# Designs tried in a protein design run: peptides against a protein of PDB entry 3OIQ. Part 138

Target 1, 212 residues: chain A of PDB entry 3OIQ
Amino acid sequence: KNRIFVSSSKDFEGYPSKAIVPVQFVALLTSIHLTETKCLLGFSNFERRGDQSQEDQYLIKLKFKDRGSERLARITISLLCQYFDIELPDLDSDSGASPTVILRDIHLERLCFSSCKALYVSKHGNYTLFLEDIKPLDLVSVISTISTKSTNSSKHSSSELISECDLNNSLVDIFNNLIEMNRDEKNRFKFVKLIHYDIELKKFVQDQQKVL

## One batch from the design tools (peptide; made by RFdiffusion4, then SolubleMPNN)

Design b1_p25_4_s1 (from b1_p25_4, 13 letters changed)
Fold by OpenDDE base, seed 5:
Structure b1_p25_4_s1 (fold): chain B 212 residues (1-212), chain A 25 residues (1-25)
Amino acid sequence: as target 1 above (212 residues)
Amino acid sequence: EEKELEELQKKNLEKLKKKLEELLK
């Protein structure tokens, strides 16, 4: 089955009530909810949806069936957090109970760009997105990709069915949405409050703001 | 189908772990 690129989480409203569809999207990591039985990863492109929360537009699920799968998930989430410089509460509680981890509003401190592969699984009109893959994207690389109209199709990306155009368009849309949020005095998101706010990001945002 | 999905999830998670370990080297 061909993987479908998803530009909006609204696309799922048109999906079959009973299906299994491999999907891919690009979004910011917004939340992590790790329990003994599951992990939920929230992602968002911050598409405006009226007064609804712009968080967790894509909710990706991991289920644990045994302690081995739980441990594997905890290690994998820890590695993802390490890549994004996200502090997790110490997993090494000597108490044999795996602590619940709840992180929210990650995007207020760090821009965690991610290319996600998931299985859309629907039954009776409800759906779940099951994790297949997460590719974390470096912010410098994202900025470079948007700034350079990369006409250089590196031949090595030929194994991923997604057009470089779809990826780039989604990245641009995310930044445009963040710029709008930054301009809104009622919105908690501000670029200057990001831990990794530097001269490069500042310049990029200033240049993008001139086009909007 | 649920068992097959769980096995697939475990395999995908093992693959993801290895990729992240490689990115952090």
Scores: peptide ipSAE 0.679, ipTM 0.950, DockQ to the pose 0.833
Fold by OpenDDE base, seed 2:
Structure b1_p25_4_s1 (fold): chain B 212 residues (1-212), chain A 25 residues (1-25)
Amino acid sequence: as target 1 above (212 residues)
Amino acid sequence: EEKELEELQKKNLEKLKKKLEELLK
């Protein structure tokens, strides 16, 4: 089955009530919920959805049946957090119970761009997204990708079924949504509150704000 | 089907771990 690029988590409302569909999307990491039995990774593109929270629009699930899979997940999530410079609360609690990790609103401090591959699995009208892959995207690379698309369609023949255009359009949409959130006085998101807010990001946001 | 999905998840997680380890070098 061909992998489907998903630009909105609303697309899943039109999906079959009983299916397995490989999907890919680009979003910001918004939450991590790690327990002994599962990990939930929340992602969002911050698409406006009425009065509903814009967080966790994509919930990616990992299930653990054994301690080996749990340990592997903990290590992998730790590495993902290390890539994004996310401080995990010290896992060093000497109590033989694996600590529950709950991170929320990650996007308020760090823009963790991620290209996610997942399996959409539906049963009885409900669905779950199961993790296949997460490619973390460097913010500098994201900014450069959006900024350079104005001039060079280099036809890199990467046989990836998902067009470079879909990725870039989703990245632009995310930034546009963040700019709208930043302009909204009621929204907690502000670019200037990001830990990694630098001159490059500032300039990029200012330039994008002129186009919107 | 659920067991096959879990084995696939474990394999995908092992691949993801290796990719992240490579990105952090």
Scores: peptide ipSAE 0.680, ipTM 0.950, DockQ to the pose 0.823
Fold by OpenDDE base, seed 3:
Structure b1_p25_4_s1 (fold): chain B 212 residues (1-212), chain A 25 residues (1-25)
Amino acid sequence: as target 1 above (212 residues)
Amino acid sequence: EEKELEELQKKNLEKLKKKLEELLK
């Protein structure tokens, strides 16, 4: 089956009540909930959804069938966090119980851009997104990609596969949403509070703010 | 179907782990 690029998690409201659909989206990592039985990864594009939390618009699930699968997931999540410079609480507690890890509001400290592949699995009108792949995206590469393609509108690469355009449009949309959140005094998100806020990000945000 | 999904998830995690290990080198 062809993988569907998803620009909004609202698209799932129109999906079949009984289906398995491979999907792909780009979003910021917002939460990690690791337990003995499952891991939930929250992602968001920060699309405005009325009064609902803009966090965790995409909940990606990992189920553990055994301790080996749990350990594999725990190691994999640790490596993902290491890539994003996210501090995980020490998992090495000698207490033979795997500690529960709960991280929330990750986007308030770090912009963790991720290209996610998941299986949309629905039954009886409810759905779950099961993890297939996460490609972490470097912020410098994201900024560069947005900045360079704003000038090259002329290459219609007609390849029917998830167009580089869909990825870029989603990245632009995320930044636009973050700019709106940054302008809102009631919103906790502020670019200047990001741990990795540098001159490059500052300049990029300032340039994007002039277009909006 | 649930068992197949669990096996697929394990395989996907193993692949993801390797990719992340390569990115961190």
Scores: peptide ipSAE 0.680, ipTM 0.950, DockQ to the pose 0.822
Fold by OpenDDE base, seed 1:
Structure b1_p25_4_s1 (fold): chain B 212 residues (1-212), chain A 25 residues (1-25)
Amino acid sequence: as target 1 above (212 residues)
Amino acid sequence: EEKELEELQKKNLEKLKKKLEELLK
């Protein structure tokens, strides 16, 4: 089955009421909700959707069937958070109750760019996105990719990767949406409040703002 | 179908864990 690149979570409104479709998208990690029975990962490209929250446009689900699967998920989420320098509350509590972890508004402190693969599974008109893969993207690499308009068509003809054009367009769209949010006085998002706000990101944002 | 999806999710998590461990090295 061919994987479909998704540029907007609105695309799912046109999807079949009963289907299993492998999808891929690029977005920012916005939330983590880890419980004993499931993990929900929220992602967003911050596409304008009227007065609706721009957070958690893509909800990626993991279900745990047993304690072994839960532990594996906890370790995997901890490693993802370590890559993004996200502080998780101590998951290692010797208390036989696995603590619930709830992180929200991650994008207000860190830009966690992620290339996600998921299974769209619909039944009775509702859908769930089940996790297949997350590739965390380095911010320096994202900035470099957008700035250089890498014409290096590495002919990696692997039918499993998003096109370089689809990736670049999605990354540009995310930054443009963040710039609009930064300009809105009512929006809590501000680039200068990011923990990793440096001279390189500042320069990149200033250069992108001149084109918009 | 639900059991097959759960087994696939476990396999995908094991693969993702290994990839993240490699990135942090």
Scores: peptide ipSAE 0.679, ipTM 0.950, DockQ to the pose 0.819

Design b1_p25_4_s2 (from b1_p25_4, 11 letters changed)
Fold by OpenDDE base, seed 1:
Structure b1_p25_4_s2 (fold): chain B 212 residues (1-212), chain A 25 residues (1-25)
Amino acid sequence: as target 1 above (212 residues)
Amino acid sequence: DEEELEKLLLEKLEELREKLEKLLS
């Protein structure tokens, strides 16, 4: 089955009540909910949805069935957090109790751009997105990609990759939404509060604000 | 089949672990 690029989590409202559909999207990591029985990763593109919270628009599930699969998930989440410089409590504690990790509002401190592959699975009108892949994206690379408007369609005709156009459009949309949030005095998001806020990001945001 | 889906998802999780390890090395 061909993988579908998803630009909005609202697209799932039109999906079949009984289906398995491979999907792909680009979003910011917003939350991690890791327990003994499950892991949920929250992602958002911060698309405006009226008065609804813009957090966790994409909830990606990792299911555990045994201690081995739980450990694998914990290691994988630890590696992802290591890439983004997200501080996790020590998950390897010799204490037989697997620590619960609950992180929220990750985007307030770090812009964790992620290209996600998931399986949309529905049975009775409700759906679950199951994790297939996460590619973390470097912020410098994201900024460069948006700035260069690189129309270099690399002929990577592999039907499984996001088109460069879809990727670029989604990245631009995310930044535009963040700029709007930054302008809103009621919104907690501010670029200047990001741990990795530097001269390059400052300049990029200022340049993008002039185009909006 | 739910069991086949679970197996596939676990295989994908292992692949992801390996990719992240390579990215951080």
Scores: peptide ipSAE 0.637, ipTM 0.951, DockQ to the pose 0.830
Fold by OpenDDE base, seed 5:
Structure b1_p25_4_s2 (fold): chain B 212 residues (1-212), chain A 25 residues (1-25)
Amino acid sequence: as target 1 above (212 residues)
Amino acid sequence: DEEELEKLLLEKLEELREKLEKLLS
């Protein structure tokens, strides 16, 4: 089955009420909700949806079945957080109690661009997105990709079903949405409040703002 | 089908762990 690229979480409203569909999207990591029984990762492209919260537009689930799978999930989340320089409470605590981790509004401090693969699984009109893969994207690489419109046609490993165009368009859309949020005085998001806000990001944002 | 799906998702999670470990090495 071909993997479907998803540009909006609204696309799922038109999906079959009983199906398994492999999907892929690019978004910012916005939340982590790790409990004893499950992990939920929230992602958003910050598409405007009226006055509704723009957080957690994509909820990706990791299900635990046993202690082994729970540990695997915890390690995986720790590694992802290490890549993004997200501080987690010590998950290796010898205390037999599995620590609960709740992080929200990650995008207010760090732009954690992620290319996600998931299984859309629906039953009776309800759906769950189950994690298959997360590729964390480096912000410098994202900025470079958008700026150069690089048709890296030559480095396509034949296995990536996503058109470079779909990825690039979604990255541009995310940045445009962030720029709009930054301009809105009511929005909590501000580029200057990002921990990793540097001269390169500042210049990029200024250049993009001239086109919008 | 549910057990097969769960097995597949666990395999994918292991693959993801390995990829992230490699990326951070």
Scores: peptide ipSAE 0.638, ipTM 0.951, DockQ to the pose 0.842
Fold by OpenDDE base, seed 3:
Structure b1_p25_4_s2 (fold): chain B 212 residues (1-212), chain A 25 residues (1-25)
Amino acid sequence: as target 1 above (212 residues)
Amino acid sequence: DEEELEKLLLEKLEELREKLEKLLS
């Protein structure tokens, strides 16, 4: 089956009540909920959804089968956090109990851009997104990608079935949404509060703000 | 079936671990 690029988590409302559909989206990592029995990763593109929280628009599940699969999940999440410089509580507590990790509002401190592949699995009208892949995206690369494609429509036909256009459009949409959040005095998100806020990000945001 | 799906997802998780390890090396 061809993988479907998803630009909005609302798209799932129109999906079949009984299906398995491979999907892909780009979003910011917003939450991590790791327990002994499950892991949930929250992602968002911060699309306006009325009065609902803009975080965790995509809930990606890792299901554990046994202790081995739990350990694998924990290691994988640790590696992802290491890439994004997300501080996890020391997992090395000698207490034989796997520590619970609950992180929320990650986007308030770090922009963790991620290209996610998941399986949409629905049964009886409810669905779960199961993790297939996460490609963490470097912020500098994201900024460069948005900045360069605004000028050169050169179709480099990279044979990936999902158009580079869909990825780029989603990245632009995320930044536009973040800019709107930054302008809203009631919104907790502010670019200047990001730990990694630098001159490049500042300039990029300023330039994008002029177009909006 | 659920078992085949679970197996597939575990394989994907292992692949992801390897990719992340390589990315951090």
Scores: peptide ipSAE 0.638, ipTM 0.951, DockQ to the pose 0.833
Fold by OpenDDE base, seed 4:
Order: C-alpha cells, then sequence, then structure tokens
Structure b1_p25_4_s2 (fold): chain B 212 residues (1-212), chain A 25 residues (1-25)
C-alpha cells in the first residue's frame, strides 16, 4: 500500500474501522510520555479544533515487548531529544527501575519540526498510530524550504516521497498557526520565549506576519 | 498478525536509532 500524506489528524475520522494504513505527516513534537510499558510521542500542527486542546493531535505509540525493546526505545528517544536539545532526566538508571519521563508543551520552549511515518492500525473503530520513522527537521532548513519557492519539482517519481508541495504546505500551515497563537494574548505560546529564538527566526516570523 | 506487526515495528525502531546516531555523528 502506498504511504498516505496526512495534513490533518481529522483525516483519521474517515479511515476504515479495521485497517493497517501507512501514513506520513509533518508536525511539531509537543509531548513525550515514557513509562515502563510504553512511550507516547505527541505531535501537533496546531490546527484549530474549536475548544479542544491543540496538543497531541497525533499520538504516536512505541510499544515495548521486553526490557531489550524498552531500552532501544529509551535510547532512540534520548537521541531524538539530543537532536532537539531537549534535556531528559537520566534514562540510563543503573537501578533496575526505568524512570518515567513526562514532558509536555515542548513547543513552548522549542520548535521540534518532525516528519513522521506511522502505521495507522484500527480495530473496532479505535485506532493507534505506531511509530515507523521520525525525521527531525532543522529549523533553518524548514525556514529555507518555506522561503524558497522550490521550483525544483525534481521528477523523483518514487511513489513513496511526500510531494514537496504537501511538505511545504504543512510547514507553512504550522507557522501560520503558531503566528496566530503568538498574536493571541491568552495563548501561552510566544516566539520570544523559545530558547532558540534568534535573528533569523525573528525575521522570518516578521515577514510571515506581514502576509497574514 | 500482531506478532508480525510488532517485529516490523521493532525493526523500524532499530533503523530509526541507527539513523539518529548517524545524524548526530
Amino acid sequence: as target 1 above (212 residues)
Amino acid sequence: DEEELEKLLLEKLEELREKLEKLLS
């Protein structure tokens, strides 16, 4: 089955009640919930959903089978956090008790852009998104991608690549949503509160705000 | 099907670990 690009987590409401569908989306990492038995990664594009929380619109599950798979998941999450400069408590406890890690509202401190591949698995009307891949995206690269009208529709005919248009549109939508959140005095999100807020991001946001 | 799915997901997790290690090197 071809991988489906998903622009909204609402798309899953129309998905089959019993299916396995490979999906891909672009979103910001918003939460990490790591326990002894599971890891949940929350992602969001901050699409407006009425009064519902804009957090964790995509919940990606890592299931552990045994201590070995748990350790692998912990290492993988640690590496992902290292890429985004997210400080985690020491996950390598020599003490046989695996520490619980709960991080929320990551987007308030860091914009962790991620291209995610997941398996949509539904049973009896409920679904779970299982992790296949996370490609962390560098913010500078994201800004450059949005700013450069990629005229290079390179004919890479491989049916598995997200159209460059779909990626760009999703990235633009995320930034537009963040700009709206930043303008809302009631919203906790502010660009100036980001740890990595620099001159480039400031300029980009200012330029995007003029178009909105 | 569940066991096969879990095997696939573990393989993907290992691949992801390797990719992240390479990205950080």
Scores: peptide ipSAE 0.637, ipTM 0.951, DockQ to the pose 0.830

Design b1_p25_4_s3 (from b1_p25_4, 10 letters changed)
Fold by OpenDDE base, seed 1:
Formats: structure tokens, sequence, C-alpha cells
Structure b1_p25_4_s3 (fold): chain B 212 residues (1-212), chain A 25 residues (1-25)
């Protein structure tokens, strides 16, 4: 079955009530919820949805049933957080209690761009997204990609089944949404409050703001 | 079908860990 690129989490409202559909999307990591019984990753592209929270538009589950799969889920979270420089409590603590990790509003401190592959699994109209793969994206690489592709549609055949156009469009949309949030005085998101706010990001945001 | 999905998800986690490790090398 072909993997479907998803530009909006609203697309799932039109999906079959009983199906397994491989999907892919690009979004910012917004939350991590790791307990003894479940692991959930929240992602968002910050698409405007009226008065609804813009965080956790994509809830991705890491399903574990045994100690082995739980360990793999914990390692996955640790590695992801290591990549994004997110401080976690020691998940490997030999203390027989599996540490609970609850992080929210990650996007307020760090822009954690992620390309996610997931399985949409529905039953009786309800669905769950199960993580298949995650590729964390470097912010510098994201900025460079957006900045360079405004001109030349050079079809570099990246072997990724997703059109390079879909990825770029999603990245642009995310930044545009963040710019709108930054302009809104009621929104907690501000670029200048990001821990990694540097001259490059500042310049990029300033240049992008002139086009919007 | 459920068992097959679970086996697939486990394999995906194994691969995911491997892929993330490679990105951090």
Amino acid sequence: as target 1 above (212 residues)
Amino acid sequence: MEKELEEKLKKNLEKLVENLKKLLE
C-alpha cells in the first residue's frame, strides 16, 4: 500500500472507519507522555482550528506490551530528546519504578521539526496513529531547504516516496503558522523565547515576515 | 491481524532505535 502524505490532521476525519493506512507527515514535536502503560508523542503543524488548542494535533502512540518493547520505546524517547537537546530525567534508573515523563509545550522552547511515518489504525470510527518511523530534522537544514527552494524546482530524486514539494510546503506552512502565533499577543509562542534563537533564525523569520 | 500488527510495530521500534542511533553517530 502506498504511504499517504498528510498535510492536515483533519484529513483523518475522512478516513475509513475500519482501516490500516500508512501515513506520513511533517510537524513540530509538542509533547511527550511516557508512563508505565503508554507512550504518546504529540505533534502539531499549528494549523488554525478556531479556538481549539494548536498543540498535539497529531497524537502518535508507541505501543508496548512487554518489557522488551517498553525498553525500546524508552530508548526511542531518550534518543529523540538527545537529538533535540531536551533534558529528560534518567529513564534508565534501576529504581524498579519506570520513570514517568510528561513534557508539554515543547515548541515554546525548541522547534523540534520531525518527519513522521505512522500507521493510521481505525476501528468503529475511532483511530490511533502508531509510530513507524521518525526522522528529526535539523533546524538549520529546514531553514536552508525553505530558503533555497523558493526558486529552482530541481527534481532531485530523493528516494523518499513523498514529493519533496509536499515536505517543503508543510515546512513553509509550519513557519507561517508560527509567525502568526508570534504576532498574536495572546499566544504564548514567541521566537525570541526559544532557547536556540540565534542570528540565523532571527534573519530567516524577519525575511519570511516580509513576505507575509 | 492484531498479532501481525503488534509484530510489525515491534520491528518498527527496533528499526527506529537503530536509525536514531545512526543519526547521533
Scores: peptide ipSAE 0.495, ipTM 0.911, DockQ to the pose 0.859
Fold by OpenDDE base, seed 4:
Structure b1_p25_4_s3 (fold): chain B 212 residues (1-212), chain A 25 residues (1-25)
Amino acid sequence: as target 1 above (212 residues)
Amino acid sequence: MEKELEEKLKKNLEKLVENLKKLLE
């Protein structure tokens, strides 16, 4: 089965009530919920959904059933946070109690762009997205990708069915949504409050704001 | 089906950890 690129989590409303569909999307990491029994990653592209929260539009589950898989999930979270410079409490508790990690509103401090591969699994009209793969994206690379008009169809191997165009369009949409949020005085999101707000990001945002 | 999915998801976690480690090198 070919992997489907998803531009909106609303696409899942049209998905079969009983299916397993491999999907891929790009979004910002918004939350981490790690407990003894579950790990959930929240992602969003901040698409406007009326009065609904723009957070956690994609809830991705890391399923673990044993201590081994739990440890792998914890390592995954640790490595992801290390990549994004997110401070976590020590997950290596020598005490047999698995520490709980609850982070919310990550996007208010850091833009954690992520390319996610997941399995859409539905039963009886409910679905769960299970993490298959996550590739954290560097912000500089994201900015560069958006700024360079995709003239270089570099012959990346035909096997990644996701068009470079779909990825780029989604990245642009995310930034446009963030710009709208930044302009809204009621919205808590502000680019200048990002820990990694630098001259490059500032310039990019200013240039994008002129086009919108 | 559930067991097969669980095995696949476990394998995915193993691969994911490996991939993330490579990105941090």
Scores: peptide ipSAE 0.498, ipTM 0.912, DockQ to the pose 0.854
Fold by OpenDDE base, seed 5:
Structure b1_p25_4_s3 (fold): chain B 212 residues (1-212), chain A 25 residues (1-25)
Amino acid sequence: as target 1 above (212 residues)
Amino acid sequence: MEKELEEKLKKNLEKLVENLKKLLE
């Protein structure tokens, strides 16, 4: 079955009420919710949806049912946070209580661009997105990709090619949405409040603002 | 069908962890 690139979480409203569809999207990590019973990752493209929250437009579930799969979920969260320089409480603590991690509004401090592969699984009109794969994206690489429009064809011969055009368009859309949020005085998002706000990001944002 | 999906998702998590480890090396 071909993997579908999803540019908007609204696309799922038109999906079959009973299906299993492999999907792929690019979004910012907005939340992490790890408890004893569930692991959820929130992502957003910050598309305008009227009065609805722009956070957690994609809720991705890491399914665990046993100690082995729970450990894998915890390791996954730890590795993602390590990549994005997100501080987590020690998840490996031998204390018989599985530590709870609840992080929200991650995008207010860090732009955590992520390419996600997931399974859309629907039953009776409800759906769940299950994580299949996640590739964290470096912000410098994202900026470079948008600026050059040049696909660094790293010949990673993995046959499930995201259209480089789809990826770039989604990244541009995210930045445009963030620029709009940054201009809105009522919005909490501000580029200057990002921990990693540097001269390169500043220049990039200024250049993109001139085109909008 | 549900068990097969669960096994697939577990294998995906194993592969995901391996891939993320490689990105951090």
Scores: peptide ipSAE 0.492, ipTM 0.909, DockQ to the pose 0.861
Fold by OpenDDE base, seed 3:
Structure b1_p25_4_s3 (fold): chain B 212 residues (1-212), chain A 25 residues (1-25)
Amino acid sequence: as target 1 above (212 residues)
Amino acid sequence: MEKELEEKLKKNLEKLVENLKKLLE
């Protein structure tokens, strides 16, 4: 089955009311909601959607079936947080109760770029996105990818069926949206408030701002 | 179909954990 690249979560409004569709998107991690019964990851491209919150445009579910699946979900969250240097409350509390983790507005402190593979599963007009795979992306690599592909279409045949163009376009769109948010005095997002704000990111943002 | 989906999702999680571990190594 061909995986569909999704550039907007609005695309799902046109999807079949009863289907299983493998999808892929790139977005920023915005929220983590881990409880005893469910794990949800929120992602956003910060596409303008009227007055609605730009957070959690993609709500990705990790389904628990058993204790084994729950453990795998918890490990997944731990590993993602480790990669992005997200502080989790000590999950190692000796109390046999699996701690609840609720993180929101992650993008205000860290740009957690993620390439996500998910299953769109719809029934009776409602859908759920189930996580199939997540690849965290390094910010330096993201910046480099955007900066270099403006010049050299070197066809490195990465065997992934998804156009490198779609990935790049989505990354550019995310940055453009973040730049717009940064310019808006009412928006809480500011690049200078990112924990990892450095000279490279500063220069990149300044250069992108000149094109916009 | 639901059982098959659940089994697939479990296998995906196993692979995901393995992939993430490799990235942190």
Scores: peptide ipSAE 0.497, ipTM 0.912, DockQ to the pose 0.848

